# Designs tried in a protein design run: peptides against a protein of PDB entry 3V4O. Part 214

Target 1, 234 residues: chain A of PDB entry 3V4O
Amino acid sequence: DQPLAKDKVALLIGNMNYREHPKLKAPLVDVYELTNLLRQLDFKVVSLLDLTEYEMRNAVDEFLLLLDKGVYGLLYYAGHGYENFGNSFMVPVDAPNPYRSENCLCVQNILKLMQEKETGLNVFLLDMCRKRNDYDDTIPILDALKVTANIVFGYATCQGAEAFEIQHSGLANGIFMKFLKDRLLEDKKITVLLDEVAEDMGKCHLTKGKQALEIRSSLSEKRALTDPIQGTEY

## One batch from the design tools (peptide; made by RFdiffusion4, then SolubleMPNN)

Design b2_p29_4_s2 (from b2_p29_4, 23 letters changed)
Fold by OpenDDE base, seed 2:
Structure b2_p29_4_s2 (fold): chain B 234 residues (1-234), chain A 29 residues (1-29)
Amino acid sequence: as target 1 above (234 residues)
Amino acid sequence: MKEIPENVEEEEEKKKKEEEEEKKKKLEE
């Protein structure tokens, strides 16, 4: 039997216009295109750009209010970020230089909160760098995650590496979104879909040896972004 | 994210075109 979602909700955040950090371009296009694709997949999509710390926290809180038992939750982030001790941190546009964990949003904390909602699927698509922040010595003591077997991380890059955007005279996608957008509508298990994206990205000469998609999942069911919503006749 | 310079893309597009032309040449030979 095909898995069903109670509902499908996505929060997309693209941070570009940093105050104290290099500006980015790709998040604008990436969020826009991903929004359109996820809407075609019957996601309720909230898309936000250039969020301050306060706004990001509020957006996450509002997103969590839309989650409930059996709901598919997808969080996409494009911007600056870092990874310390296996924890991913999204950097708000008003983050100081250097930024610290207290200025950023920890993805694993969001995951914990999503687990409390008993979601059917938790997907994180993180288009950010995963380098260690040497200016942040905070060792986050995270509570142990529950075993929900419904978690999928798509990292635009591997651990300790950078995620890239192509410098064009015009607006262009980030490397991750460039390949993700071509497959996102496919009716496949989300981990299989991401694996195919990884293969496509691996053929990109620009980022060969510099950026590689990493998939981390504990997904025990054949769940896809194309899964129908309960009560909807397809 | 970090920006990759356009020059790298142009160089790689040139390299890709050269490789495609070389493949085409090899197919025509």
Scores: peptide ipSAE 0.300, ipTM 0.648, DockQ to the pose 0.472
Fold by OpenDDE base, seed 4:
Structure b2_p29_4_s2 (fold): chain B 234 residues (1-234), chain A 29 residues (1-29)
Amino acid sequence: as target 1 above (234 residues)
Amino acid sequence: MKEIPENVEEEEEKKKKEEEEEKKKKLEE
């Protein structure tokens, strides 16, 4: 049976104009391109740029309010980030230098909250570096995740590695988005789709040996971003 | 994210164009 989504909601965050950190260029274009694609997939998309910590937290809270049983939730982030002890941290534009976990948003905490909503699918697309932050020794105590078998992480890079952006013809694009955008509309299980993106990205000579897509999933059903919304006449 | 150095990017763009041109020539033969 074809999986159905009760609704499809996406939050896209692109942080580029950091106050105390190097400015980025790709998040602007990446968010724009992904917004257009997800709208074609009938996602309700909220796209935001250059969020402070307060604004990011509010955006996540509002996003969570749109989630309910059977809803597909997608969170995309492009910006600075780090990973400590398997926890991913998104860095707001007003984060201090150095930033710490208290200044950042933990993705795993967001996942926990999404699970409480009994979502049909939870997709995280994280276009950020995954290097350890040596200035933050905090080990977040995360509550145990439920076994929902509906979780997909697409990391733009592997653990301990960096994610890169390129500038072509005056437009900057993340390496991850460069390849993701070509396949995002395909009617395939999301993990299969991301695997194909990983192969495409693996052929990129610019990032060979420096960046590799990592898929982390617990997805027991053949769910795709193309899955129809329940109650819609097709 | 980090920016790839421009010099590396320019070199790879040149290589890609050369490869595409070579493929196009082979298809036309």
Scores: peptide ipSAE 0.270, ipTM 0.638, DockQ to the pose 0.379
Fold by OpenDDE base, seed 1:
Structure b2_p29_4_s2 (fold): chain B 234 residues (1-234), chain A 29 residues (1-29)
Amino acid sequence: as target 1 above (234 residues)
Amino acid sequence: MKEIPENVEEEEEKKKKEEEEEKKKKLEE
């Protein structure tokens, strides 16, 4: 049985021009490249840059409105972030210094909302640091996730580590995107694809011992970003 | 994300070249 998506929707957020934090360069190019690739995969892509907290929340809300039963949802984030107690927080460009959870968007909360939409696949590609924020002692009490067996996290880095960007020939890319873009169009189970990206990244001398891709998956079916949309003729 | 410092990048590139040269040398032995 060929896996089918009811639709494929992606929200891409790249935050680089922070007000109170170091500016980044890679998110611009990373979002652009990923947008083009996902469109080739017939995703409906909303790509946004330099979002405030309000704008990020609104973007997520709008993204969620596009999700429904059987829809493939992909959230990509490139920017500053942190991870506390297994919860990933995306940092808006207007976040204070130091930022706290109340200033940030919790990815796991978004996941919960995606599950409520009965999505076919939930993919999170998080190109952010995963270091603990010592200024945030909030232990988020999250509602228990449903067992949907359709969740894939691609973390640009492992727990407690940093994600890096590099400049090559005047263009900046995240290390994660540098390798992801080369494989994203492959017709492979998403976890297999990410595993290959992880291997490619592992060969990168620039980040050896500093950054490693982490895949967290409950995906129990063979699902790929290349999966056709129901009712579409290819 | 964080920017890789240029010095670190240069050092790692140098290290890579050294490793490649060493590997080449070993293959030639």
Scores: peptide ipSAE 0.276, ipTM 0.643, DockQ to the pose 0.365
Fold by OpenDDE base, seed 3:
Order: sequence, then structure tokens, then C-alpha cells
Structure b2_p29_4_s2 (fold): chain B 234 residues (1-234), chain A 29 residues (1-29)
Amino acid sequence: as target 1 above (234 residues)
Amino acid sequence: MKEIPENVEEEEEKKKKEEEEEKKKKLEE
């Protein structure tokens, strides 16, 4: 039996115009391209650019209100970020220099809140650096996650490494999005799809030995982004 | 994210084109 989604909801955040950090170019185009693709997959998509800490927290709260039992939730982030002790932090455009965990949004905290909604699938696509922030010595005490076996992380880079963007003919893309966009519409289990993207990225001479896709998942069912929405007549 | 320098991108694109041309020649032989 083909798995069904009750609904499909995505929040896309692209931060590029930082106040106290280097400006980026790729998030604008990456969010636009991903928005178009996810809409073809019948996702309800909220796309936002250049969010302050307050605006990011509000966007996540509104996203969580759209989640319910059996809903597919997808969070995409492109911007600055860091990883401390296995926790991923998204950096708002108004974050100070240096930034700390109290200035940023913890992805694992968002996952915990998504699990409380009894979602059918939780997908995180994180296009940010995963280097340790030496200016943040805080060890966050996170609530224990439930065993839901419906979680997929696609990291644009491996632990301790950087994610890159390229500029060609006036358009800038993240390396991750450059390869993801070619396969995102394929009717495959999401972990299989991301594994194929990882192989494609591995053939890229520009980032060989510098950036590699990492997949972290606990997914016990054959769930795909192409899964139909329950009650829709095709 | 970090930006890759344009000079590095241009050099790697040239290498890729050369490799594709070599593969094409081998298939025509």
C-alpha cells in the first residue's frame, strides 16, 4: 500500500543580508527554485527571506500551527549556521558578532515540537556550515526526542565542514541545491533520493574533499515527497 | 555558506570540458 500524507507543508528560510556577518547570494535563488519544485509536489509552501530572530521564531510558530497528525513537514534553511555537540543552529540576520545559541534557532528543538504534532514525516534540509562555534560554550539541555521513526536530515555538508555557493552567469546557487533540484521530483523514498544527490555531489570537482552531503535518518516506512495527499482525487 | 572564488570555478569548468572531449574521442575510435 502506498503511504499517504494528510497534508504537505513546507517552511523555506533564506538568510543572506546579515548585519554583522558576510552577505550571501545563493539563498535568494535556492529558496525560489525549491519553492517552485515543492509546489509541483503539492506542498503548501511558505517562503521567507532575511529574517530577524523575532521573525524566524514567529515563522516557525506559524509553521507548527499548520502541522497535525499524518502531515508531512519540511523545513529548509539556507544561510549562516553552526553545529555544537550535535545541535544545529540557524543564524538570524540580526545576530550579533559573535553569535551565541541564545541568538539562534536550534533545529532539534523544532524537531521536538514537530513530533508533538504527530506528523507523518519530518524532513530537514540544512544548507549551512557545520563548524563548531568556539564563542558559544553553552551545552543546551534538550528535551528527549520520541521514537517516531519518521525523521530525515539532509545536511549540505558533513560534520565540521563548510557549505559553499557558486556564481555562474550572474546567478548564484548553493552546491547542495544545484544537485538537489535535478532529482527532487523523482518518485523515490526520500533517503534514497538524497543518497543519489550525494553521489552526484561527489562527482563535482569544485567541492571534492571540501563538501559532502550527509544523510541522517530514522525512517521505517517508504515515504516520498511525491506521496499523494489523502482524499485528493487524481 | 561560503563563496567559491570565480577563478577556481573557471579552471575546473575547463578541466571538465577537456575530460568530456577526451571521452567523446574514445567513443568515436
Scores: peptide ipSAE 0.271, ipTM 0.641, DockQ to the pose 0.367

Design b2_p29_4_s3 (from b2_p29_4, 26 letters changed)
Fold by OpenDDE base, seed 1:
Structure b2_p29_4_s3 (fold): chain B 234 residues (1-234), chain A 29 residues (1-29)
Amino acid sequence: as target 1 above (234 residues)
Amino acid sequence: MEEIPVGEEEKKKKEEEEEKEKLEKELAE
């Protein structure tokens, strides 16, 4: 039986013009390309660039308002980030140097809030570094997650590693997006799709031994980004 | 994300292209 989505909503954030941190190039193109692809998949896409902490928090809040029971939610982030104690933090463009968790958005907190919306699928595509932030040893106290069996994380890199961008023909893509975009429209279970992306990335000599896709999933159903929206013709 | 150092990027790009060419040649034989 073909799974159906009540709706499909995506929030894409690309941060590149940091005030106190190195500027990036890829997020602009990555967000653009992903926006185009997700729209082809009938996602309602909100794409934002260079968000301050306040703006990021507001964007997430607005995104959550679009989520409801059975809705597919996808959060994509490209920018600076870090991971402390298994928690992923997205860095706003106005974050201080050094930044702390209080200056950043915790992905796991967003996940919790998404679960409260009883979403049909929660996909996180995090194109950011996952290195430890040594300037902050604060351990976030997170509420327990529900067992929803509908969570998929696509980390552009493995724990403790960096995510990279590459320039080809004057355009810069993240390494993750370079390979993701080639498969994103495939009608496959999202974890299978990401696994294929991982294999493609693994063949790239540019980041061999430096960046590897990590998939973390509790998805117990054959759900795909191509799943039709309930009540629509397909 | 981080930018790959230009020197290293170019080096790795070259290696990737060389490997691709090698593989294509092998498949053609």
Scores: peptide ipSAE 0.200, ipTM 0.535, DockQ to the pose 0.372; fails the geometry check
Fold by OpenDDE base, seed 4:
Structure b2_p29_4_s3 (fold): chain B 234 residues (1-234), chain A 29 residues (1-29)
Amino acid sequence: as target 1 above (234 residues)
Amino acid sequence: MEEIPVGEEEKKKKEEEEEKEKLEKELAE
C-alpha cells in the first residue's frame, strides 16, 4: 500500500548576509531551486532568507504549528553552522563572533518538537559546515527522543567537515543542492534518493576528500517526498 | 557553508566542460 501524507509542509531557511561572519552566496539560489521542486511535490513551502535569531525561532514556531499527525515535515537550512557533540546548530545572520549555542538554533531540539506533533515523516536537509565550534563549550541537555522511526537527516557534509559552495557564471550553488535537485522529484524512498545523491556527489572531483553527503536515518516505512496527500485524487 | 577556493572553482569549470563533452558524445551516438 502506498504511504500517504496527511499534508506536506516545508520550511526553507537560507542565511547568507551575515553581520559578523563571512557572507555566502549559494543559499539564495539553493532555497529558490528547492522551493520550486518541493512545490512540484505538493509541499506547502515557506522560504525565508537572512533570518535573525528571533526571526528563525519564530519561523520554526510557525512551521511547527502546521505540523500534525501524519504530516510530512521538511526543514532545509543553508548557511553557517557547526556541530558539537552530535548536535547541529544553525547560525542566524545576527549571531555574534564567535557564536555560541545560545545564539543558534539546535536542530535536535526542533526534531523533539516535531515528534510531539506525531508527524508522518521528519526530514532535515542541512547544508552547513559540521566542524566543531571550539568557542562553544556548552553541552546541550536534550530531552530524550521518542522512537518514531520516521526521521531522516541529509547532511551536506560528513561530521567534522565543511560544506562548500561554488560560483559559476555569476550563479552560486551549494555542492549538495547541485546534486540533490537532479533527483529530488524521483519517486523513491527518501533514504534511497539521498543515497543516490551521495553517489553522484562522490563522483565530483572538486569535493573529493573534502565533502561527502551523510545520511542518518531511522525510517521503518517506505516513505517518499512524492507520497500523495491523503484525500487528494491524482 | 564555505566558498571553494578559486583553484577549485577552476577545476569545477574544467569538470563541467568535460561532462558537457561527454554528454555531447553520448547524444551523437
Scores: peptide ipSAE 0.193, ipTM 0.529, DockQ to the pose 0.382
Fold by OpenDDE base, seed 2:
Parts: sequence; C-alpha cells; structure tokens
Structure b2_p29_4_s3 (fold): chain B 234 residues (1-234), chain A 29 residues (1-29)
Amino acid sequence: as target 1 above (234 residues)
Amino acid sequence: MEEIPVGEEEKKKKEEEEEKEKLEKELAE
C-alpha cells in the first residue's frame, strides 16, 4: 500500500556567514541543490540563508504553520552546530562566541512542535558538527516526545564528530549533500535511502575515519519522500 | 561543517594503497 502525504513541506536553512565563527561555503550550494530536488518531489520548499537567531525562530514558526495532520515535514540545516546530551543545536549566524543553547535552536524542541501538528512524517537532515559544546553546561529539560513512529534523523556525521565540506574550483559542497543528492529522488523508504547514502559516504576517501552518516529513526511505515500528495493525480 | 584540509585525499589514498599492499603480501605468504 502506497502511503500518502496530505502535503509536503520543507524548510531549508543554510548558515554560512557567521559573525563570530568561521565562515562556511557549502551551505549555499547544498541548500540550492536540495531545494531543486525537493521541488521535484513536490515539496513546498522554503529556503533561507544566513539567518539570525530571530530570523531562524521566525522561519521555524512559519514552517510549523504549514504543517498539519498527515503533512510531511522536512527540516534541513547546514551550518555550525553542536550536540549536548543528545540534543542538537543549530547555530544562527549572529550567535556569540562561545555560543550557548539560549542562542541556538534546539532541533528536538522543533520536533516536539511538529508532533503536535500530527504530521505524517518528520525528517531532519542535519549537516552540522555534532561535537559537544564545552561552554554550555545547560542540561535542557525537554518535554517527552510522543510516540508517533514517524521520525527520521539524518545526521551528516556521527555523535561527537565533525561534518566536512569540499571545495573544488570555487564550488563547495558538503560531503553529506554530495552523496544525498544522488539518491534523494529514489522511491525508497527514507531510512533505506539514507542507509544507502551512508554506504556511499563510507567509500569516500576524504572523510574515511572522520565523518560517517548516522541515521536515527522510529519510522514504522514505509514512507518515502516520493510519496504522492493525497488528491493529486500522477 | 568544516573544510577538509588540502591534501587529505591524497594522504588517504596513499594509506589505503599501503594497506592493500600489505594485505596482498600477507596473503601471498
């Protein structure tokens, strides 16, 4: 049986031009490429670059307004980030140095809010470092997540590790996106798709022993990004 | 994200070649 999405909505954020942190290059190309691919998959895509904390929070709020029962929600982030105690934090371009959780957006909090919308699928693609931030000792008290069995995390790197970008002839692409883009249009369960991406990444000489894709999911249904939107004839 | 240092690809390729050569020698013995 083919799962159906009520709608498909994606928010893509690429942060590059940090004020107090090293500038990145890959997010520009990565967001662009992913935008084009997701649009081919009939996602409504909002793509934003170089967001301040305020702008990021607003973007997430607007994204959440587009979510509803049965909607597929995808959040992609490329930029600086960290992970403390299993919580992922996206770093806005205006974050101080050092940054703390109060300056950043917690992905798990966003997930909670997405669950409240009774979405059909929640996909997080996080192309950021996952090192612990030693300057942030705050243990976030997060509300318990609902058991929705529709959550997929694709981490560009494993816990405690870094995500990398490659520059060739003035173009920069994240390692994660380099491999993700080749498979994103495949009609496969999203976790299976990501697993194949992980294998492809594993063959990359550049990041062998440095970066590995991590998949974390509770997805109990065979849902794919290619799933048709309900009421749409193909 | 961080930029991969220049030359890391060549370094890794060399290491893999060396490992392969080592394995081949071990199998031949």
Scores: peptide ipSAE 0.172, ipTM 0.513, DockQ to the pose 0.367
Fold by OpenDDE base, seed 3:
Structure b2_p29_4_s3 (fold): chain B 234 residues (1-234), chain A 29 residues (1-29)
Amino acid sequence: as target 1 above (234 residues)
Amino acid sequence: MEEIPVGEEEKKKKEEEEEKEKLEKELAE
């Protein structure tokens, strides 16, 4: 039986022009290309660039309001980030140097809130570094997640490693998006699709031994980004 | 994200050029 989504909603955030941190270039192009692809998949897409902490929190809140039972939710982030104790933190453009967890958005907190909406699928695509922030010793106390078996994380890089972009070439994608965009429209289970992207990335000489896609999932059903929306003509 | 070293960017340009040549050949056939 073909899985159905009640609706499909995506929030895309690309942070580039940091005030106190190195500027990036790839997020602009990556967000643009991903927006076009997700729209072809009938996602309702909100794409935002260079968000402050306040703006990011508001964007996430608005995104959550669009989620409901059976809705597919996708969060994409490109920018600076870090990972402490298994928690991923997205860094706003106005974050201080050094930044701390209180200045950033915790992805796992967002996941918790998405689970409360009883979504049909939760996809996180995180194109950021996953190195530990040595300036933040805070151990976040998070509530236990529900067992929903509908969660997929696509990390652009391995735990403790870096995600890369090419800054000197005019309009260039990040490495992750370069390979993701070629397969995103395929009618495959999302974890299978990402696994194929991982293989493609593994053949790239530029990132050999430096960057590898990591997939972390608990997905018990064959869910694809191509799944039709309930009540629509297919 | 972080910047890839410049030496690796040159390699990318070469690969892109090779891919372009391949595509042009396919279109000419």
Scores: peptide ipSAE 0.177, ipTM 0.526, DockQ to the pose 0.432

Design b2_p29_4_s4 (from b2_p29_4, 26 letters changed)
Fold by OpenDDE base, seed 1:
Structure b2_p29_4_s4 (fold): chain B 234 residues (1-234), chain A 29 residues (1-29)
Amino acid sequence: as target 1 above (234 residues)
Amino acid sequence: MSEIEVDVEEKKKKKEEEEKKEKEKELKE
């Protein structure tokens, strides 16, 4: 039996024009390309660029309102970020320098909220650095996650490493998106798809030894981004 | 994310691969 999604909803955030941090270029193109691909997969896509802390929090809240039982939720983030003690933090464009957890959005907290919605699938695609922020000693006490067996993390880079963008001929793409876009439409289990993306990235001379995709999953079912929406006559 | 200048890194890696191939040739001679 092919898994069905009740609906498919994606929030894409690309932060590039930081006030107090280095500006990025790739998030613009990456968000745009991913938006087009996810729409082809019948996702309802909200794509936002250069969000302040307040705007990011509001965007996440609105995204969560669209989630319900059996809905596929996908969160993509491209921008600055950090990881402390296994918690990923997305950095808003108005974050101070140095930024702290109080200025950032914790992905694991969003995951908790998604689990409360009884979603069918939770996919996080995090195109951000995963270096420790030494200026933030806060250990977030997160409540224990529910065992939902429907979580997939695609980290653009390994723990403690940086994610990179490539500028070629005036176009900047994140390395992760460069490879992801080539496979995203494939009818494969999402973890298999991401594993193939990881292999493609691993063959790239630009990223070898610098950036490696990490997949973290508890997904127990053969769910794909191509899964049909329930009640849609395909 | 950090910016990689493709041109610089590709040149560096090409140079490193060339140097590695040269070393492998020297070890076989």
Scores: peptide ipSAE 0.127, ipTM 0.477, DockQ to the pose 0.422
Fold by OpenDDE base, seed 4:
Structure b2_p29_4_s4 (fold): chain B 234 residues (1-234), chain A 29 residues (1-29)
Amino acid sequence: as target 1 above (234 residues)
Amino acid sequence: MSEIEVDVEEKKKKKEEEEKKEKEKELKE
């Protein structure tokens, strides 16, 4: 029996015009391309650019309100970020230099809140750097996650490494999105799809030895982004 | 994210083409 989604909801955040940090270019194009693809997969997509801390928190809160039992939730982030002690932090455009955890959004905290909604699938696609922030010594005390077996992380880069963007013909794309977009519409288990994206990225000479896709998952069911929504005649 | 200069891609492609040519020479010897 093919898994069914009660609904499919995605929040896409692209931060590029930082006040106190280097500006990026890729998030604009990457969010746009991903929005179009996810809409073809019948996701309800909210796409936002250049969010302050306050706006990011509000966007996440609104996203969580759309989640319910059996709903597929997807969070995509493109921007600056860091990882401390296995916790991923998304950096708002108004973050100070240096930024700290108090100025950023913790992805694992969002996951906890998604689990409380009894979602059918939780997908995080994080196109950000994963270097340690030496200016933040905060060890977040995370409550134990529930055993939901419906979690997938796609990290654009490995732990301690950078994610990169390339500029072609005046348009910049993230390396992760460059390969993800070619496979995103495939009817495959999401972890299998991401593994194929990882192989494609591994063939890229530009990022060889610099950037590699990392997949972390606890997914016990064959769930795909192509899974039909319950009550829709496909 | 960090920007990668296009020049790095061209340099890597050239290096790989050179390495392939060297391997092809070794196989013919």
Scores: peptide ipSAE 0.130, ipTM 0.476, DockQ to the pose 0.408
Fold by OpenDDE base, seed 3:
Structure b2_p29_4_s4 (fold): chain B 234 residues (1-234), chain A 29 residues (1-29)
Amino acid sequence: as target 1 above (234 residues)
Amino acid sequence: MSEIEVDVEEKKKKKEEEEKKEKEKELKE
């Protein structure tokens, strides 16, 4: 029997116009293209650009209110970020320089809150750098995650590496989105789909040896972004 | 995210593709 979603909800955040950090360009186009694709997959999509810390926290809170038992939740982030001790931090546009964990949103904390909602699927697509922030020595004490076997992380880059954007062409995607958009509508298990994206990205001469997609998953069921919503008569 | 210089790599790829096409023509001759 094909898995069914109770509902499908996505939050897309693209941060570009940083106050104290280098400006980005790709998040605008990437968020727009991903929004259109996820809508074709019957996701309820909230897309936001250039969020302050306060606005990002509010957006996540509102997103969590839409999650419930059996709901598919997808969080996409494009912007500056870092990874310390296996925790991913999304950087708001008003973050100071240097930024610390107290100024940023921890993805693993969001995952914890999603698990409390008993979601059917939790997908994180993180188009950010994963370098360590040497200015943040805080070891976050995170509560232990539940074993829900419904989690997928797509990291645009490997641990300790950078994610890249193309700045020379006016409307270029980030490297991750360039390949993701070609396969996102395929009716495949989400981990299989991302693995194919990783192979396509690995053939790109621009990022060979510079950027590689990393997939981390605990997904025990054949769940796809194409899974139908329960009670929708097709 | 960081910026990647596309112009240098696209020029290299175009040059390599042209060199490959020339070698394939020489082998058919």
Scores: peptide ipSAE 0.125, ipTM 0.471, DockQ to the pose 0.476
Fold by OpenDDE base, seed 2:
Structure b2_p29_4_s4 (fold): chain B 234 residues (1-234), chain A 29 residues (1-29)
Amino acid sequence: as target 1 above (234 residues)
Amino acid sequence: MSEIEVDVEEKKKKKEEEEKKEKEKELKE
C-alpha cells in the first residue's frame, strides 16, 4: 500500500544578506524555485529569507506547531553553515564573526523536536558548507535520537567540503538546487530521488572533485514527496 | 555556500581557447 501523509509541511530558509559574513546570491532563487515545486506536491510551504537568529528560532517553532503524527516535515536551508562533530549548524544573517553554536541553529536539535511530534517523514535538505568551525570548541551533548527510521538528509556537499553556487547569465543557483529541481516532482522514494540527483551532479564537470551530494538516511519505508495526503480523494 | 564564480562560459571559452592553441601548436610543429 502506498504510504499516506497526514499532511505535508515545509519550512524553507534562505539566508544571503549576512551582516558580518560574505553575501550569497543563490538562496533567493533556490528558495523561490523550491517553494513552487513543493506547492505542486501539495506541501504547505513557509518560505523565509534573511532570518536573524531570533526569527529563525521563531520560524522553526512555528514549523514544529504544524507537525503532528504522520505529517511529512521538510526543512530546506540555503546559507552559511558549518558542521562540528556530526552536528550541522545553520548560520543566521545576524551571526557574529566568528559565529558560535550559541548563535546558530542546530539541525539535530530540530530533528529531535520533529521526532517528538511523531512525524511520518523528516527530510532535511541542507545547502550549506560543512566545514568545521575552528572557533567553536563546544561539543553539543545531544540526547540520543530516537530510532524512528523516517529520516533523510540531503547534504548539498560532502563532509568537510563547500557547497557552491553557479552564476549563469545573471542568475545564481545553488548547484544542488539546479539538479534537485529537475527531479523533485518524480514519484520515487525520496532516497532514490536524491541518489539520482547525486548522479546528475556527478556528471557535471563544474563540480567534479569539488562538490558531491551526500545522502544520509534511516528511511525504512517507501516514502515519496509525492505521497498523497490522507483524506484527499484523488 | 561559497561563491565559485564559475563563469561556465569563461571556462568553456578558456578551454576552447587552450584547445585551439594546442591544436594550433600541433599544426605548426
Scores: peptide ipSAE 0.129, ipTM 0.479, DockQ to the pose 0.426

